# Designs tried in a protein design run: peptides against a protein of PDB entry 5B16. Part 118

Target 1, 136 residues: chain A of PDB entry 5B16
Amino acid sequence: TPSRINHNERLEFLGDAVVEFLTSVHLYYLFPSLEEGGLATYRTAIVQNQHLAMLAKKLELDRFMLYAHGPDLCRESDLRHAMANCFEALIGAVYLEGSLEEAKQLFGRLLFNDPDLREVWLNYPLHPLQLQEPNT
Target 2, 136 residues: chain A of PDB entry 5B16 as posed
Amino acid sequence: TPSRINHNERLEFLGDAVVEFLTSVHLYYLFPSLEEGGLATYRTAIVQNQHLAMLAKKLELDRFMLYAHGPDLCRESDLRHAMANCFQALIGAVYLEGSLEEAKQLFGRLLFNDPDLREVWLNYPLHPLQLQEPNT

## One batch from the design tools (peptide; made by RFdiffusion4, then SolubleMPNN)

Design b2_p27_8_s2
Fold by OpenDDE base, seed 2:
Structure b2_p27_8_s2 (fold): chain B 136 residues (1-136), chain A 27 residues (1-27)
Amino acid sequence: as target 1 above (136 residues)
Amino acid sequence: SLSLEEAEAVLEELRKRVEKLYEERKK
């Protein structure tokens, strides 16, 4: 495997963790009374490939993928998977070269088209129970 | 992973819950 591909896979690995982490943290704080099963369901929906591919389309990564790897992406499912991976790599790169905050902002902007809802997602007050449990 | 339909439903529910939180903040 070419070094560039290996690098992208490493970024994807990192980005996957960042996306998972950001999603988990925000859900945890936004819904302090939601049980683990509910949190996990929301997280699954947010981070699964088909959704990440949808977010990737907002950045026109589909056009990029078709330009760069079109011949290898004959099936839509393959394209979605590749887009999701590319999106993860992008988030990984943003985190690596920028910050977790920058990754959070980018991810939030893509998750919610509505600026008001986005603001809620990005800026949540600490719940009283969370104040009592600062280590969690 | 969830099916497309299931995922869309879950995400819509999430959006509605976030919307509710937004409305509550406005009060």
Scores: peptide ipSAE 0.675, ipTM 0.948, DockQ to the pose 0.903
Fold by OpenDDE base, seed 4:
Structure b2_p27_8_s2 (fold): chain B 136 residues (1-136), chain A 27 residues (1-27)
Amino acid sequence: as target 1 above (136 residues)
Amino acid sequence: SLSLEEAEAVLEELRKRVEKLYEERKK
């Protein structure tokens, strides 16, 4: 049986993929005319550590991290990095133990504070050509 | 990765674009 550390790292691995996948898919459908560079820029901003750490704060993971690892996280950058990893592990766990839909809902809830914008993100309009693409 | 300021600008632009989509849906 893997150690807790190994398990968390595995969950981070999975969560990283889930976060990137959800982000990519939603951006792709929301902006069918946006070039790859623009899509990539939005994705980068959404999935980079500092943003994920901000999302993690909404779940009060910072309180948990400071309680458990306060002395080890004396640098703000270290805390953000740890929080981002923890967030990824959480998303990975939600996907693993729940579903992609549950991960999608949680992620979307955190991405947009405005419920109307959140709804647009979560229930993106599908472009007819995108619907016809088998690998979309 | 983007700087904090750059990332915030990008995310704000995203929010505005999503807002436009929302407004268009309401019509």
Scores: peptide ipSAE 0.670, ipTM 0.948, DockQ to the pose 0.902
Fold by OpenDDE base, seed 1:
Structure b2_p27_8_s2 (fold): chain B 136 residues (1-136), chain A 27 residues (1-27)
Amino acid sequence: as target 1 above (136 residues)
Amino acid sequence: SLSLEEAEAVLEELRKRVEKLYEERKK
């Protein structure tokens, strides 16, 4: 049995891929005329650690991290990095124990506070030229 | 990765684009 730390790292690995995948798919379908560079820029902004840490705050993971590792996370940057990793692990766990759909819903809820914008993100339009492409 | 300022600008642009899509859908 792997250590809890090792297990968390594995979940982070999985979660990182899930976040990357979901982000990529949604951007791809939402913006069919956007060039690759633009898609990549949006993806980078969404999935980079400092943004994931912001999403993690919405789940109050900062309180959790400070409770568990307070003295070791005295720097704000260290806390953000740890929160981002924890967020990835959480998404990984949701995917693993639940489904991609559940991960998608959770991620979408955190990305957009506005329910109308959230709906657009979650229910992206399928462009006619993309009908032959995988949707999941 | 982007700087905090750059990332915020990019994300705001994204939000605006999504908002535009929303407005187009409900017309």
Scores: peptide ipSAE 0.676, ipTM 0.949, DockQ to the pose 0.905
Fold by OpenDDE base, seed 5:
Structure b2_p27_8_s2 (fold): chain B 136 residues (1-136), chain A 27 residues (1-27)
Amino acid sequence: as target 1 above (136 residues)
Amino acid sequence: SLSLEEAEAVLEELRKRVEKLYEERKK
């Protein structure tokens, strides 16, 4: 329905921002000595459609998309793009209906399969120099 | 956006850096 389409697009809009924000924040704190270009490169790799699509596969969104929209997703590139958008919508929904923390946890679980690395990503130590940054 | 190969390399580097952080925390 048109209302559902609008809702999904709005969720994608929100989710895109949440994914960007979470990625940026975690990278910023994890790598206090990394220059902006390096941070941006990591962020680009994390949030670009092909990676989000890979994260979406972990949630079996590919199966969902093929089930719901198979005829429109005959090309792998189309499927990946749709999966990325769906993933953004999902994150947006988790943030909207739950919290940023829940979105953070979900995103972290998908980013790192290794629970130890996941823990580092989710529970990063704050560098003393970062305490000098206002509103962070 | 990065190519698939570039993205994989970047993400692998990220994983290695996070792994290094983990190992350092264990010490």
Scores: peptide ipSAE 0.670, ipTM 0.947, DockQ to the pose 0.898

Design b2_p27_8_s3
Fold by OpenDDE base, seed 2:
Structure b2_p27_8_s3 (fold): chain B 136 residues (1-136), chain A 27 residues (1-27)
Amino acid sequence: as target 1 above (136 residues)
Amino acid sequence: MLSEEEAQKVLAELEALVAKLYEERKK
């Protein structure tokens, strides 16, 4: 229904921002010596449809998408885009209904299969220079 | 947007960097 579509699109909009934000924040703090271009490159790789679709597969959203929208997802690119959007909507919903922390935890869990890497990603100490930087 | 291959390389580099940070924390 149009209402459901509208709601989902709104969640995608929110989720996109949350994913972008979380990615940006974590990269910023984890790599204080990395230049903006490098940060942007990592962010791009993390948040682009291809990768988000991969993360979505970990949640088996592909099964849902193919079941619900299979006829409209004949092309791989279409499926990836839909999967990415669905993932964004999910993150948006988690943020909306839960918290940024919950969204962060979910996203981090999916980003890294290795729990050690996940720990680093999720829990980083503030760099001394970062402590001196103004809030932005 | 990066190509699939480029994105995978970038993500691999990221994991390597994070892994390095992990090892440093273990000291």
Scores: peptide ipSAE 0.679, ipTM 0.950, DockQ to the pose 0.907
Fold by OpenDDE base, seed 4:
Structure b2_p27_8_s3 (fold): chain B 136 residues (1-136), chain A 27 residues (1-27)
Amino acid sequence: as target 1 above (136 residues)
Amino acid sequence: MLSEEEAQKVLAELEALVAKLYEERKK
């Protein structure tokens, strides 16, 4: 359905921004001494399609994609791209229907399998020089 | 965009850094 496709694309658009924002904010606060280049590199690794597809796989979106689209996703790159888009749409939907906090929690749960690392990521300490920055 | 290999290295470094932060927090 064209309307549903459009809706999903809009959700992807929103989700892409949310994922990038959350990633940026957490990296910024977690690593106050890391230069921009390093921050950007970590962000790139986190938000690129390959990684988002991996996160999507944790939610078994690959099974959903193969079931729904099968032959259209015969190429691995196509599947990754579709999964990444679907993941973005999911995050967008969580943000839209829920909150940024809920999106953050979901994203964090998927980013780190280790609950201790997850806790650090989700509950990043505020550096004294960052206290005036937006609290997100 | 990073290659898969590069991305994995970067992500591993990230986990190591976060782990370090965790250990420091425990002190």
Scores: peptide ipSAE 0.679, ipTM 0.950, DockQ to the pose 0.912
Fold by OpenDDE base, seed 5:
Structure b2_p27_8_s3 (fold): chain B 136 residues (1-136), chain A 27 residues (1-27)
Amino acid sequence: as target 1 above (136 residues)
Amino acid sequence: MLSEEEAQKVLAELEALVAKLYEERKK
């Protein structure tokens, strides 16, 4: 079995992909007329470390990080990076132990504080031109 | 990767777009 550190890094690897995938899928379906550049820009903003760290803060991962790794996280940027990685690991774990749906729900709940916006994000309508595409 | 300012603008635009979708659904 892999070490705990190795396992966590593996979870980060998985979570990174899940976050990227979920973000891509939702953007794709929510905005069928948005050009690739726009989709990519929104995705970048959503998945970059700064934003993921903000999402992690909603789960109070900052407290955990300061407690467990405080001496190594003297810079804000270092903390944000670590929090983002931890968030990815968490999403990876949720996907691994649960499902993509559970990961989607968790991620969506954190992305939008407004429940109405959250509902739109999580329950996107399919454009008529997208009906023939596979469900994702 | 976007700067903090750029990212915040992008995220705000995203929320605005989603909000627009919500209003469209509501009507």
Scores: peptide ipSAE 0.677, ipTM 0.949, DockQ to the pose 0.909
Fold by OpenDDE base, seed 1:
Structure b2_p27_8_s3 (fold): chain B 136 residues (1-136), chain A 27 residues (1-27)
Amino acid sequence: as target 1 above (136 residues)
Amino acid sequence: MLSEEEAQKVLAELEALVAKLYEERKK
């Protein structure tokens, strides 16, 4: 049987892909006039470890990590990296045991504190110029 | 990957763009 650590690493792998995918899809549909370079830059900022760690703090994962692994995470940078990985594993688990929609809702809820902005992010209409694209 | 300062600027720009979309929907 695989170890718990191995299982967590697998969840991180899955979660990384889910976060990347959701971010890409939302950016693509929300900003049909934005060039690829701009889309890529926004995606990078959203999914990089520093930002994911910030989202993890909203779930108090820092307290969880210190409780479970405090002696091994004596540096702030180490804690931040571990928090980002833990966040990926969480998203991976939500997708695996729930659905992509549930992962989308959780991620969007954390991404924007303002409920009006959150609603825009989560509920994007298809732009007329995107009607030729697959209905995704 | 972006520096923390660069990332914060980019995220602020994103929020501004989303805010514009919100205002457009209100009209």
Scores: peptide ipSAE 0.678, ipTM 0.950, DockQ to the pose 0.914

Design b2_p27_8_s4
Fold by OpenDDE base, seed 1:
Structure b2_p27_8_s4 (fold): chain B 136 residues (1-136), chain A 27 residues (1-27)
Amino acid sequence: as target 1 above (136 residues)
Amino acid sequence: SLSLEEAEKVLKELEERIKKLYEERKK
């Protein structure tokens, strides 16, 4: 059996892809007239470590990390990096053991505190020009 | 990646755009 570290790294690998995929899909449909550069900028802001760490804090992963790895996380920057990685692993696990839909819902709930914005993010309208594209 | 300040500006802009979409849907 693989070590816990190896398993966590694998989940992180998967979660990274899931987070990026979900972000890309939602941005693509929400903003049909936005150029690639703009989409990429929004995606970068959403998926970069410091933002994922903020999302992780909403789940109180910081408390978990300090409990489990306190001595190794003496700097805030180290904690943020660890939290971001743990968040990705969590999303990976949700996708793996649950579904993409469950990962989508969890991620959406964390992205926006405002329920109205969350609703728009999760339930975006399809633009007519996008209807001819392959389903995502 | 973006700096913290840059990222915050980008995310704020994103929320503003989504808010506009929300308002349009309500009409």
Scores: peptide ipSAE 0.661, ipTM 0.945, DockQ to the pose 0.902
Fold by OpenDDE base, seed 4:
Structure b2_p27_8_s4 (fold): chain B 136 residues (1-136), chain A 27 residues (1-27)
Amino acid sequence: as target 1 above (136 residues)
Amino acid sequence: SLSLEEAEKVLKELEERIKKLYEERKK
């Protein structure tokens, strides 16, 4: 495949990790008494392709994908998968060329339309015991 | 991964829980 595609896949790889990390950290702090299974369920719902594709729509990536790759994305499932990958690549690029903070802010803005919920997500309460953990 | 319906329920529950946190913080 062309180097551009390989580069995009690399960004996707990075973005996947960033999305996973941000989601995990915020859930961990928001719900200090929630068991692992509950945390994992929320994380799965947030990071799975169909949800990321919905977030991608907020950035109008669907228009871009249909314009650039319409003939190759005739199935909605294919489009959602491609949009999710593109979204991850975007987050990866934001992190790579910007910062984790910028990626966090962008991701948070897209996760919640309600600014109040967004604020809580982005400015999660730090539990005293969590503050003592080395790699929070 | 979760089905669309399951995911929507999970995300709705998450939002409700975060909303409760917001209300508590607002006090």
Scores: peptide ipSAE 0.660, ipTM 0.945, DockQ to the pose 0.899
Fold by OpenDDE base, seed 3:
Structure b2_p27_8_s4 (fold): chain B 136 residues (1-136), chain A 27 residues (1-27)
Amino acid sequence: as target 1 above (136 residues)
Amino acid sequence: SLSLEEAEKVLKELEERIKKLYEERKK
């Protein structure tokens, strides 16, 4: 429906900003000696649609998209684009209805399959509210 | 945006760097 589509687009808008912000902050703290060009390169690789679509696949959004929109997604590139948008909307929704911390945790868990790498990523930086709200 | 090949190289490099951070912290 048009209403649902408009809502999703708004969530995508928000989610795009959240993903960009989280990525930027974590890279900034993880690599204090890395110059802007290097930081920007890592950020680009992480947040570009192709990569977000890969993260979305870990949530089986590809199955969802094919089920719900199969006839409209004949091209693989169209599917990837739709998956990336859906992923952004999901992150936006998690932030909107939950918190930045929840969005951070979800995003971090998907970025790395290796738990050790994931731990390093998620701990840089520690969100100020984690000290105040340990159970959230 | 980066090409598929370029993006894969960049992300691999990132993981390697993070792995080094993990090893350093582990010691």
Scores: peptide ipSAE 0.663, ipTM 0.944, DockQ to the pose 0.828
Fold by OpenDDE base, seed 5:
Structure b2_p27_8_s4 (fold): chain B 136 residues (1-136), chain A 27 residues (1-27)
Amino acid sequence: as target 1 above (136 residues)
Amino acid sequence: SLSLEEAEKVLKELEERIKKLYEERKK
């Protein structure tokens, strides 16, 4: 199954970029007055493995991982790392097979349990100063 | 990466800030 492993690693690679990109974009627009250091701190907290693993638990990926790879995941740290990778691969797959919008929606739903906070995250208001930035 | 404690603090702060945005928009 070398092809499957390669495919998963490629999806993980893609998903990592998507997660970081989405996080960066949303933070940038939500907090137009926040300095780069603050933005980076929030991004780090959101995209680091232990947090992604927490998000993965909401999808019961822990059970999936134990089911599929139990013998290889004896330590909690190993499980968290695997879950984070799996989560990235999932986001990568959603982006690849669906769209960035679908990835955004899924990621947003998992980031916040509170639907009100989720709505703000997904539908941020534009700040007047943001009009000075070129369109990406 | 941040420690678990640091990450929780940061994420909590983030949620509080987003909550304020929600409350402001709700007015």
Scores: peptide ipSAE 0.657, ipTM 0.944, DockQ to the pose 0.895; fails the geometry check

## One batch from the design tools (peptide; made by RFdiffusion4, then SolubleMPNN)

Design b2_p28_1_s2
Fold by OpenDDE base, seed 1:
Structure b2_p28_1_s2 (fold): chain B 136 residues (1-136), chain A 28 residues (1-28)
Amino acid sequence: as target 1 above (136 residues)
Amino acid sequence: SNQEILAQLEKELQKLYEERKAREEAER
């Protein structure tokens, strides 16, 4: 329904901001000596639709999308785009109904299959040069 | 490519992990 579509788009809007924020914060703390250009490069790669679609597949959103909208998603590119949007909406919903911490944990678990890398991503140390800056 | 960038990211995180492990072992 139009109302549900509008609601989903609003959640997507929120989720996009949350994903970008979380990504930015983690990269900032993990790589204190990396210049802005390098940080932006990593962020772009992480939040790009193609990558978000890959994360969405881990949640079986592809099956969900095909079930709900199969006739409209006959092309793989269309499916990937829809999956990415749905993933953003999901993160938005988790933030809205839960907390930023819950969104952070979910996003981190999906970003890396390697548990060691997850731990590094989620539990980054503060660099001495960052101690004088506001916590985010 | 995006995949190459993401692979580089994981490589950097792996380095950080190993460095952390080394510090923890040295402190024990």
Scores: peptide ipSAE 0.626, ipTM 0.917, DockQ to the pose 0.910
Fold by OpenDDE base, seed 3:
Structure b2_p28_1_s2 (fold): chain B 136 residues (1-136), chain A 28 residues (1-28)
Amino acid sequence: as target 1 above (136 residues)
Amino acid sequence: SNQEILAQLEKELQKLYEERKAREEAER
């Protein structure tokens, strides 16, 4: 329905901001001596559609997208773009219906396959997000 | 490349992990 489409686009809008924000905050605190250019470079790499699409695959969003929009996603590039958008919408929804902390946890879990790296990203150093946004 | 940047990020995080681990061990 048109309303659902608009809702998804709105969630995507929100999710884009959340992903950008979370990425920025984590990079800022993890690398206090890194100049803005370096921070921006990492951020760009993390939030780029190609990368978000890869994260989306970990949630099997590709399967979902093919099921829902198969005929419209014949091109790999189109699928990647759609998956990235869907990922943003998902993060937006998690933030909206849950919390920023939940969005943080989900995003962090997907960013790295290595649990040690996940722990560093999420918990080291201490982030204001951990203190301000509980999971429950 | 994007992948190279992400790989570098992981390397940096690994260093941070090792540093934290070393500090924790020293504090015990």
Scores: peptide ipSAE 0.625, ipTM 0.916, DockQ to the pose 0.903; fails the geometry check
Fold by OpenDDE base, seed 4:
Structure b2_p28_1_s2 (fold): chain B 136 residues (1-136), chain A 28 residues (1-28)
Amino acid sequence: as target 1 above (136 residues)
Amino acid sequence: SNQEILAQLEKELQKLYEERKAREEAER
């Protein structure tokens, strides 16, 4: 229904912002000596549709999308885009119905399969120059 | 490419992990 479509698009809008925010915050704390350009480069790679689609695949959203919207997803690029949007909507929903912390945990768990890398990402150190900044 | 950038990110995170581990061992 149009109402459902609008709701999903709104969640996607919110989720896009949450994903970008979480990515930015973690990169900022993890790499205090990295210039803005480098931070932006990593952020772009993380939030790119291709990458978000890969994260979505870990949740088997590809199977869900094919089941629910198969006829409209004949192209691989269309599927990737749809999966990325769905992933954003999911993160948006988790934030909306839960909390930023819950969104952070879910996103972090999906970003890295390696538990060591995941731990570093989720438990970033606070740099001395960042101690005066609000915790986010 | 984006994949190469992500791979580089993982390498950097691995370094951070190893550095943390080394500090923890030194503090024991």
Scores: peptide ipSAE 0.626, ipTM 0.917, DockQ to the pose 0.909
Fold by OpenDDE base, seed 5:
Structure b2_p28_1_s2 (fold): chain B 136 residues (1-136), chain A 28 residues (1-28)
Amino acid sequence: as target 1 above (136 residues)
Amino acid sequence: SNQEILAQLEKELQKLYEERKAREEAER
């Protein structure tokens, strides 16, 4: 139904912002000496549709998408794009119905399979200069 | 490529992990 489509698109819109924000925040704290260009490079790589689709696959969203929309997703590129959008919608929903923390945890768990890297990503030390930031 | 960038990210995170571990051990 049109209402369901609109709802999903709205969630995607929200999720896109959440993913972008979380990525930015973590990179900012993890790499205090990295210039903006470097931060942006990492962020772009993380939030790119191809990567988000890979994360979505970890949740088996590909199976879901094929089940629900298989005939419309014949090309792999189309599937990846749809999966990325679905992933964003999921993150948006988690944020909306839960919290930013929950979205953060879910996103972090999916970003890295290595638990050590995951821990570093999720639990970063604050740089002394960053401690002075008002919205730390 | 995106894959290379992400690999570099993981490499950097690994360094951070090792540095943290080293600090923790030194503080015991």
Scores: peptide ipSAE 0.622, ipTM 0.916, DockQ to the pose 0.927

Design b2_p28_2_s2
Fold by OpenDDE base, seed 4:
Structure b2_p28_2_s2 (fold): chain B 136 residues (1-136), chain A 28 residues (1-28)
Amino acid sequence: as target 1 above (136 residues)
Amino acid sequence: SEKEKEERLKKLREKLKAYLDKLVQEAA
């Protein structure tokens, strides 16, 4: 049986892929005329540790990390990195135990406080099976 | 109408782009 650490690292691995994938897919569909470089730039900004750490703060993961690893996370940069990893692990867990859709919803909700941005991010058609608004 | 939906989407996309541009700048 793998240790908690191994489990979290595996979840982080999975979550990293899920976050990367979701970000890529949404950007791809939302910006059909944007070249790869632009897409990659936006993706990088979204999935960077500092940004994921900000998202993690919305879940109060900072308080959890300080409780669990306070002495090891005395530097803000270390805390941000740990928070980002924890966030990825969380997304990985949501995907693993739930679904890609659930991971998408959670991630999208955290990405944007602005309801308009959240709406376009989450509701833009991303798959043929997703429901689309009527043409009228 | 389709026109209205397209305009709405266009505006939202522009708003999103502006947000992402800011995010990129902050990350740089």
Scores: peptide ipSAE 0.600, ipTM 0.911, DockQ to the pose 0.809; fails the geometry check
Fold by OpenDDE base, seed 3:
Structure b2_p28_2_s2 (fold): chain B 136 residues (1-136), chain A 28 residues (1-28)
Amino acid sequence: as target 1 above (136 residues)
Amino acid sequence: SEKEKEERLKKLREKLKAYLDKLVQEAA
């Protein structure tokens, strides 16, 4: 329905910002000597549709998308875009209904299969004010 | 110790960088 689509698009909009913010903050602190260009390059790689779609597979969103929207997703590229959007909407919903911390935990767990990388990503000290006020 | 923690972090940062570099290459 139009109302449902609009709601999902709004969640996607919010989720996109949350993913962008979390990625930026973690990269900023984890690489204190890396210049802006390098930070931006890594951020782009992390938040690009093909990567987010890969993360979405870990939540079996591909199964959901094929079930709900299969006829409209005949192309693999279309599926990737849809999965990425759905992933963003999911993160947006987690932030909206839960917290930034919950969104961070979910996103971080999905980013890395390597436990060392997951640990450093999730447990690296972040500025507390940034977590409290994501809109600032 | 703090020194040991810093060394561990340095190693993990290098590992993370290698992972991200690979991710960048895959996107190119």
Scores: peptide ipSAE 0.602, ipTM 0.915, DockQ to the pose 0.771
Fold by OpenDDE base, seed 2:
Structure b2_p28_2_s2 (fold): chain B 136 residues (1-136), chain A 28 residues (1-28)
Amino acid sequence: as target 1 above (136 residues)
Amino acid sequence: SEKEKEERLKKLREKLKAYLDKLVQEAA
């Protein structure tokens, strides 16, 4: 329904900001000697639709998309875009109903299959996340 | 030790960088 679509788009809006924020903060602190251009390049790669769609696939959002919107997804690129948007909406919902920390954990866990990378990403001292935690 | 932690972090940062570089290449 239009109202549900509107709600989902709002969640996507929020989730997009959360994903970019988390990515930015983590890159900033994990690579203290990397110039802005490099940070931006990595951020772009992380938050691009293709990558987020890949993360979404880990949650089987592709099956969800095909179930809910199959006829509307005539191209693979459309599916990727839809999956990325849905992923953002999910992160937005987690942030909204939970916390930034919960969003951080979910996002970080999905970002890396490698346990070492996951650990360093999630556990590196990130005081800005704590300081900016809403309603905490 | 703190030194060991620092070295581990350095190693992990390099590993992460390699991963991200690959991701960038895939994006291009």
Scores: peptide ipSAE 0.599, ipTM 0.913, DockQ to the pose 0.798
Fold by OpenDDE base, seed 5:
Structure b2_p28_2_s2 (fold): chain B 136 residues (1-136), chain A 28 residues (1-28)
Amino acid sequence: as target 1 above (136 residues)
Amino acid sequence: SEKEKEERLKKLREKLKAYLDKLVQEAA
């Protein structure tokens, strides 16, 4: 339905912001000596469709997309784009229905298969204000 | 100790950087 589509697109919009925000915050604190250009380069790599699609695959969104939208996703590039958008919508939904912390945990868990990297990403000290979640 | 924690963090940061560098390269 149009309402569902609009809702999904809105969630995608929100999720995009959340992903970008979380990525930015973590990179900022994890690499205090890295210049803005370097931070931006890493952020771009993390949040680009190709990478988000890989993360989405860990949630088997590829299977979901093929099941639900197979006829419209004949090209791999189309599938990747759709998966990335779906992933953003999912993160947006997790944030909206849950919390920023939950979104952070999910995103961080998916970013790294290596437990050490996962640990440092998720648990590196952050500024207290950045840990504060808005009231819902 | 605190020093040990710092050293570990340094190592992990380098490991993370290496991972991200690879990610950048793969995306390019």
Scores: peptide ipSAE 0.599, ipTM 0.916, DockQ to the pose 0.812

